# Peptides against a protein of PDB entry 5EIB: the designs that were tried, part 270

Target 1, 366 residues: chain A of PDB entry 5EIB
Amino acid sequence: VDLEPGTMDSVRSGPFGQIFRPDNFVFGQSGAGNNWAKGHYTEGAELVDSVLDVVRKESESCDCLQGFQLTHSLGGGTGSGMGTLLISKIREEYPDRIMNTFSVMPSPKVSDTVVEPYNATLSVHQLVENTDETYCIDNEALYDICFRTLKLTTPTYGDLNHLVSATMSGVTTCLRFPGQLNADLRKLAVNMVPFPRLHFFMPGFAPLTSRGSQQYRALTVPELTQQMFDSKNMMAACDPRHGRYLTVAAIFRGRMSMKEVDEQMLNVQNKNSSYFVEWIPNNVKTAVCDIPPRGLKMSATFIGNSTAIQELFKRISEQFTAMFRRKAFLHWYTGEGMDEMEFTEAESNMNDLVSEYQQYQDATAD
Target 2, 366 residues: chain A of PDB entry 5EIB as posed
Amino acid sequence: VDLEPGTMDSVRSGPFGQIFRPDNFVFGQSGAGNNWAKGHYTEGAELVDSVLDVVRKESESCDCLQGFQLTHSLGGGTGSGMGTLLISKIREEYPDRIMNTFSVMPSPKVSDTVVEPYNATLSVHQLVENTDETYSIDNEALYDICFRTLKLTTPTYGDLNHLVSATMSGVTTCLRFPGQLNADLRKLAVNMVPFPRLHFFMPGFAPLTSRGSQQYRALTVPELTQQMFDSKNMMAACDPRHGRYLTVAAIFRGRMSMKEVDEQMLNVQNKNSSYFVEWIPNNVKTAVCDIPPRGLKMSATFIGNSTAIQELFKRISEQFTAMFRRKAFLHWYTGEGMDEMEFTEAESNMNDLVSEYQQYQDATAD

## One batch from the design tools (peptide; made by RFdiffusion4, then SolubleMPNN)

Design b2_p25_3_s4 (from b2_p25_3, 12 letters changed)
Fold by OpenDDE base, seed 1:
Structure b2_p25_3_s4 (fold): chain B 366 residues (1-366), chain A 25 residues (1-25)
Amino acid sequence: as target 1 above (366 residues)
Amino acid sequence: MKPLPSEEERKALIAKYLEELKKAE
């Protein structure tokens, strides 16, 4: 789904364009112009019914509909505005189904769009209310991984998207392959989301290795486990050491000893015990899938529900506030039928979310 | 906006979650 036809043509002409049904390509003509309001109230609102018709058709064709997965950018008008409109409409029609998102967070290091803090804040407001699970994929973290860890001198969107794809493949492993842990979206939500509003995850992936060193590196379970818990491997630009994990899931892929995985997972938890809440017992879940990812002998994917995610929201909020106080570009949104009050509500809800994370960070067992 | 959970409400939510976890084991 896109408000711009050119994006759909790129997908169709791509190496995997044939995987998608032609009838499931829904696109507009005018684009959102990086404006959330245009995506949510005007151009996106005109297209949303056509998307919902496809969603209904595909949902009716499912033997067992678990829920929905949306991948979108929060910086752009289509992904942010129309994406959140679509989430809202799907939630209204399917209130008992899981809404899962892969939400790409904007970064001033990666994007030229000045209004991204508005689009992101307005989107987060919707995601807090209408999603059950949101993987926060931060373009800042992806850039830093590409530059620092992968030793890419000039990271491209292709390099960032490769990390996104690896992460998405990792977190969906339990849904796609036989496994005991998180075999469905609802089970994932039960394991990962202790509190309904606190459903924002920091994903991580291991191994992250530069092209020059990949050929010489033997991957081991201890190395994967250690790297997976390293703050530098998080796909969200927050330091887990500045917060506490509420819940963690680790998904290992490849031929490895379950015993070794369990031993290493226990060791890493013990080493990082200060970074977990003490009042949630057994808050780390581990899965192993014998099928490695393509081109790797083994991998580990991390899903963390941490109070440190508030750093990401604080960053967005600070940028939002700096623009909104000046009413910068506000007329682009109000011209699409938005009220200034909706900005204030979105800002306030995001600040409330930050405060909720802080409250659970500071919570004791007593 | 929903007010932030009170400490008591937070404790109740924690207790509820822990009970749900025990039922899922």
Scores: peptide ipSAE 0.354, ipTM 0.872, DockQ to the pose 0.012
Fold by OpenDDE base, seed 4:
Structure b2_p25_3_s4 (fold): chain B 366 residues (1-366), chain A 25 residues (1-25)
Amino acid sequence: as target 1 above (366 residues)
Amino acid sequence: MKPLPSEEERKALIAKYLEELKKAE
């Protein structure tokens, strides 16, 4: 789905364009112009019914519908505005189904779009209420991985999208291969989300690989375990050491010793015990899938529900507040039918979320 | 603004979560 037809044509002409049904390509004629309000109330609202018709048709064809998965950007107008409208409408129609998102967080390091903090804040407000699971994929973290870790002097969208694809493949491993931990979306939610509003995940991947990097370093299980818990491998720009893990899932892929995985996972938990909440027993779950990713002998994917994710929301909130206090560009949103109160409500809800994470970070067992 | 959950409400939510985990095992 897109408000711009050219994006759909690029997908259709791509190497995998034939795997999608032609009727499942829904697109507008006018883009959202990086405006959440255009995506949510005007241009996106005109298109949403056509998308819902496709969603219904595909849902009816499912033998066992678990839920929905959305991939969107929170910086743009379409992914943010129309994406959150679609989430809301799907939630209304399918209240018993899991809503899972891969939400790409904006960064000034990657985009100069001045209104991204508005689009992100308005989106986070919707995601807090209408999603069950949200993977936070932070463009800042992706850029920093590409630049610092992968030594790419000029990171491209291709390099960032490769990291996103590796992460998405990693976190969905358990859904795609029978007999794994979190084999369904509901079981993932139960294991990862202790509190309904605290469903924002910090993903990580090891080994970090760039497009065209032929040298897949054969990592050991200890090296994979150390790397997936390293803040430099997190795809959200947060330091886990500044918070506490509520829950963790680790997904290993490839032929490895389960015993060695369990030993290394125990060692990393013990080493980092101060960075876990003490009042959630067995809050680290491990899965091993014998099927490696394409081109790798082994990998590890990390899913962290950490109170350190508040650093990401604080960054967005600070940027939002700096613009909103100046009433910068507000007329672009209000002209599309938004009230200025919706900005204040969204800011408030995001600040409440930060406060909730802090409260659970500071919570004791007693 | 919904107030942050009280310590008692937090303990109740934790207890509920732990019960749900036990049912999912």
Scores: peptide ipSAE 0.168, ipTM 0.759, DockQ to the pose 0.012
Fold by OpenDDE base, seed 2:
Structure b2_p25_3_s4 (fold): chain B 366 residues (1-366), chain A 25 residues (1-25)
Amino acid sequence: as target 1 above (366 residues)
Amino acid sequence: MKPLPSEEERKALIAKYLEELKKAE
């Protein structure tokens, strides 16, 4: 789905364009112009019914529908505005199904689009209310991984999208292969989300490899385990050491000893015990899939529900507040039918979410 | 906006989560 036809043509002409049914390409003509309000109330609202018709048709063809998975950007008007409209409409029609998202957080390091803080804040407000599981993929973290870890002097969208694809492949491993921990979206939600509003995940991946790098250094299980808990391997721009993990899932892929994995996972938990909440027992879950990712002998994917994720929301909130106090570009949103109150409500809900994460970080067992 | 959960509400949510985990094992 896109409000711009050229994006759909790029997907269709791509190496995997033939895996999608032609009728499932839904696109607009006018675009959202990086405006959440155009995505949510005007251009996106004109297209949403045609998307819902496709969603219904595909849902009816499923033998066992678990839920929905959306991949979108929170910086752009289509991914943010229309994406959150679609989430709301799907939630209304399928209230008993899991809503899972891969939400790409904007960063000034990657985009010069000045209104991204508005689009992100308005989107986070919708995600807090209408999703069950949200993987926070932060463009700032992706850029920093490309630049600092992968030594790319000029990171491209292709480099960022490679990290996103590796992470998405890792976190969905348990859903795609039988007999795994978190084999369905509902089990993942039960294991990862102790509190309904605190459903924002910090993903991480090891080994981090650039697109086209042929030199795959084979990592050991101890190296993979250590890298998963390293802040430099997190796809969200927050330091886990500044918060506490509520829950963790680790997904290992490749031929390895389950015993060695369990020993290393126990060791890393014991070494990092101060970074876990004390009142959730057995809050680290581990899965091993014998099937490695393409081109790697082994990998590990991390899913963390950490109170440190509040750093990401604080960054967006600070940028939002600095723009909103000046009423910068606000007329572009109000001209599409938005009220200034919707901005204040979204800001307040995101600040409440930050306060909730802090409250659970400071909570004791008593 | 929903107010922040009280300490009692937090304890109740933790208890519910722990019960759901036991049912999923």
Scores: peptide ipSAE 0.283, ipTM 0.817, DockQ to the pose 0.012
Fold by OpenDDE base, seed 3:
Structure b2_p25_3_s4 (fold): chain B 366 residues (1-366), chain A 25 residues (1-25)
Amino acid sequence: as target 1 above (366 residues)
Amino acid sequence: MKPLPSEEERKALIAKYLEELKKAE
């Protein structure tokens, strides 16, 4: 789904464009122009019914509908505005189904779009209320991984999207292969989300290796385990050492010893025990899938529900507040039918979320 | 703004979560 036709043509002409049904390509004629309100109230609102018709049709064709997965950017107007409108409408129609998102967070290091803090804040407000699980994929973290870890001198959107794709493939492994931990979206939500509003995940992937060193790197379970828990491998721009994990899932792929995985997972938990909450027992879950990802002998994917995710929201909030205090560009949003109060409500809800994460970070077992 | 959960409310939420985990096993 996009408000711009050219994006759909790019997907259709891509290496996998033929796997999608032609009738499932829904697109507008006019883009959102990086305006959340245009995506949410005008251009997106005109298109949303056509998207919902496709969603209904595909849902009716499912033998067992678990829920929905959305991939969107929170910096752009379409992914943020129309994406959150679509989430809201799907939640209204399917209140008993899981809403899962892969939400790409904007960064000044990657985009020159000045209004991204507004789009992100307005989107987070919707995601807090209308999603059950949100994977926070931060463009800042992706850029830093590409530059520092992958040794890419000039990271491209293609390089960032490759990391996103690897992560999405990793976190969905248990959903795609029977008999695994978190084999359905609801079980994942139950295991990962102890508190309904605290459903924002920090994803990570291993191995992350530069092209020059990839041939020389032995992939071992200890190395994968260490890399998954390394702050530099997190795809959200927060340091897990500045918070506490509420819950963790680790998904290993490839032929490996379950015993070795369990031993290494126990070792890393013990080593990092100060970075877990003490009052959630057995808060680290491990899955092993015997099927490796394409081109790798083994991999590991990390899903962390950490109170450190508040650093991401604080960054967005600071940028938002700096713009909103100046009333910068507000007329672009209000001109599309948005109320100025929605900005204040969104800012408030995001600050509440930060406060909630801090409360649970500071909570003791007593 | 809803006030942050009290300590008692937090304990109740944790207890509920642990019960849901046991039902999902």
Scores: peptide ipSAE 0.369, ipTM 0.860, DockQ to the pose 0.012

Design b2_p25_4_s1 (from b2_p25_4, 12 letters changed)
Fold by OpenDDE base, seed 5:
Structure b2_p25_4_s1 (fold): chain B 366 residues (1-366), chain A 25 residues (1-25)
Amino acid sequence: as target 1 above (366 residues)
Amino acid sequence: TPLLPRPPVRKRKPLEFSGTILPHS
């Protein structure tokens, strides 16, 4: 789905364009113009019914519909505005199904789109209410991984999107291979989301190795485990040491010792015990799939539900507030039928979410 | 109503993919 035809043509002409049904390409002509309100109330609202017709048809063709997965950006008007409109409409029609998202968070390091803080804040407000699971993929963190860890002098959108694809492949491993932990979206939610609003995940992928260091790096379970829990490996720009893990899932892939995985996962929990909440028993889950990702002997994918995710929301909120106080570009949103009150409601709900994460960070076992 | 002219968003050139992060086999 896109509001610009040229994006869809690029997907269709791409190396994987043939994996999608032609009838499942739904697109507009005008685009959202990096305006959430165009995506949500005007251009996206004109297209949403045509998308819902495709969603219904594909849902009816499922032997067992678990839920939906949306991949979108929160900085752009289509992914943010129309993406959240679709989430709302799908939630209304399928209230018993899991809503999962891969939400790309904007960064001033990656994009010069001035209104990204508005689009992100308005999107987060919708995601808090209408999703069950959200993978926070932060362009700030992706850029920093590319530059610092991968030693890319000039990170590209292709480099960032490759990290996104590796992460998406990792977190979906349990859904794609039988007999794994979190074998369905509902089991993932039950294991990862102790509180309904606290469903924002910090993903990570290991191994991440610079081209110059690939020949010197051993792929071992200890090295994967150590990298996966490193703050520099988080694909959300948050330091887990500034918060506490509510829940963790680790998905190992490749031929390895289950015993060695369990020993390393116990060791990393014990070494980092101060960064876990003590009142959620058995809050670390581990899966091992014998099938490695293509091109690797082994990998690990991290999913963290941590109160440190509030650092990401605080960054967006600070940027939002600095623009909103100046009424900068508000007339572009209000001109699409949006009320100025919805900005204040979205800011409030995101600040309430930050406060809720802080409350559970400071909570002790009674 | 004519859509207000978009301010010239300096579209950073789409950052051309510099190559694969994971070794493609």
Scores: peptide ipSAE 0.039, ipTM 0.495, DockQ to the pose 0.019
Fold by OpenDDE base, seed 1:
Structure b2_p25_4_s1 (fold): chain B 366 residues (1-366), chain A 25 residues (1-25)
Amino acid sequence: as target 1 above (366 residues)
Amino acid sequence: TPLLPRPPVRKRKPLEFSGTILPHS
């Protein structure tokens, strides 16, 4: 789905364009122009019914519909505005199904789009209410991984998207292959989301190696485990050491010893025990899939529900507030039928979410 | 009222993918 035809043509002409049914390409002509309101109330609202017709058709063809997965950007107008409209409409029609998102968070390091803080804040407001699981894929963190860990001097959208694809492949492993942990979207939500609003995950992937070091690096369970819990490997720009993990899932892939995985996972929890809440029992889950990702002997994918994710929302909120106090660009949103109150409500709900994460960070076992 | 210049919707050209993190087989 897009409000611009050129993105769909790029997907269709790409090496994997034939995976998608031609009839499942729904697109507009005008685009959202990086305006959330244009994505949500005007151009996106004109297209949403055509998307819902495709969603219904594909849902009816499923033997067992678990839920929906949306991949979108929160900095743009289409992914943010139309994406959140689509989430709302799907939630209304399928209230018993899981809504999962891969939400790409904007960064000034990656994009010069001045209104991204508005689009992100308005989107987060919708995601808090209408999603069950949201993977926070932060362009800030992806850029820093590419630059610092991968030694890419000039990270590209291709480099960032490769990290995204590896992570998406990792977190969906339990859905695609036989396994006991998180075998369905609902079981993932039950394991990862102790509080309904606190469903924003920090993903991570291991191994991450620079091209120059790749030939010299062994792939071992201890190294994967250590890297997966390293703050520098988090694909959300927050430090887990500034918060506490509510829940964690680790998905190992490849031929490895379950015993060695369990030993290393226990060791890393014990070393980092101060960074876990003590009042959620058995809050770390581990899965192993014998099928490695393409090109690797083994990998590990991390899913963390951490109160440190508030650092990401604080960054967006600070950027939002700096613009909103000046009423900068508001006329572009109000001109599409938005009220200034919707900005204030979205800012409030995101600040409430930050406060809720802080409350559970400071909570002790009674 | 001065039309605030539309922020340049310069879609940065898709920066050419400089590297696969996963070894391409």
Scores: peptide ipSAE 0.010, ipTM 0.452, DockQ to the pose 0.019
Fold by OpenDDE base, seed 4:
Structure b2_p25_4_s1 (fold): chain B 366 residues (1-366), chain A 25 residues (1-25)
Amino acid sequence: as target 1 above (366 residues)
Amino acid sequence: TPLLPRPPVRKRKPLEFSGTILPHS
């Protein structure tokens, strides 16, 4: 789905374009112009019914519909505005199905789009209410990984998207291969989301290695485990040491000892025990899939529900507030039928979410 | 309508990813 045709042509002409049905390419002509309100109330609202017709048709063809998986950006107008409209409409029609998102968070290091904080804040407000599981993929973190860890002097959207694809492949491993932990979206939600609003995940991937260091790095279970818990490997720009883990899932891929994985996972928990809440028993889950990712002998993918995710929301909120206090560009949103109140409600709900994460961070076992 | 500054839509060259995640075929 896109509000611009050129993105669909790029997918269709790509190496995997033929795996998608031609009729499942739904696109507009005008685009959202990086405006959430165009995506949500105007251009996106004109296209949403055509998307829902495709969603219904594909849902009816499923033997067992678990839920929906959306991949979108929160900085743009289409992914943010139309993406959240689509989530709302799917939630209305399928209230018993899991809504899962891969939400790409904006960063000033990656995009010069001045209104990204508005689009992100308005999107987060919708995601808090209408999703069950949201993987926070932060362009800040992706850029920093490419530059600092991968030693890319000039990170590109393809380098960032490669990290996204590896992460998405990792977190979906349990859904794609039988006999795994979290084998369905509902079990993932039950294991990862102790409180309904606190469903924003910090994903991470290992191994991340620069070209110059590839020859010198052993791929071992201890090294994967250590790297997977390193803040520098988080795909969200948050330091887990500034918060507490509510829940963790670790997905190992490749031929390895389950015993060695369990020993290393216990060791990393014990070393980092101060960074876990003590009042959620058995809050770390581990899976091992014998099938490695293409071209690696082994990998580990991390899913963290951490109160440190509030650092990401605070960054967006600070950027939002700095613009909104100046009423900067508001006329572009209000001109599409939005009220200024919707901005204040979205800011309030995101600040409430930050306060909820802080409350659970400061909570002790009685 | 003022054109919001869009990041330049860099045509996706197939990037030779220089990291260890997936060998580019």
Scores: peptide ipSAE 0.012, ipTM 0.437, DockQ to the pose 0.019; fails the geometry check
Fold by OpenDDE base, seed 3:
Structure b2_p25_4_s1 (fold): chain B 366 residues (1-366), chain A 25 residues (1-25)
Amino acid sequence: as target 1 above (366 residues)
Amino acid sequence: TPLLPRPPVRKRKPLEFSGTILPHS
């Protein structure tokens, strides 16, 4: 789905474009112009029914619909505005289904789009209410991984999108291979989300190895385990050491010893015990799938629900507040039928979310 | 309605995909 036709042509001409049904390419002509309100109230609202018709048709073809997975950007207008409109409309029609998102967070290091803090804040407000699980994928963290860890001198959107793809493949492993931990979206939510509003995850993928070091790296369970818990490996721009893990899932892939995985996962928890909440028992979940990802002998994917994710929301809130206090660009949103009150509601709800994460960070076992 | 000027999307050149980070087999 897009409000611009050129993205559909890029997908269709891509190496996997033929796996998608032609009728499932729903697109507009005008685009959202990086305006959330165009995505949500005007251009996106004109297209949403055509998307919902496709969603219904594909849902009816499912033997057992678990839920929905949306991949979108929160900095743009289409992914943010129309994406959150779609989430709302799908939630209204399928209230018993899981809503899962892969939400790309904007960063000033990656984009020069001045209104990204508005689009992100307005999107987070919708995601807090209408999603069950949100993977926070920060373009800053992806860029830093590409530059520092992968030693890419000039990281590309292709390089960033490849990290996203590896992570998406990793987190969905349990859904694609029966008999695993978190074998469905609802079990993932039950294991990862102890509090309904606190459903924002920091993802990570291992191994991440520079091209020059790839030939010399032994892939071992200890190295995967160490790398997935390294703050530099988080795909959200927050430091887990500044917060506490509410819940963690680790998904290992490849032929490895379950005993060795359990030993290494216990060792990393014990080494990092100060970074876990003590009042959530058995808050680390581990899965092993014998099928490695393509081109790797083994991998591990990390999913963290940490109170450190508040650093991401604080960063967005600070940028939002600095713009909103100046009433900068508001007329672009209000001119599309958005109320100025919705900005203040979205800011409030995001600040409440930050306060909730802080409360649970400071919570002790009684 | 005047097309509100798109906020300056610096079209950063489509960052040419430098190739797969994961080895293609």
Scores: peptide ipSAE 0.018, ipTM 0.550, DockQ to the pose 0.020

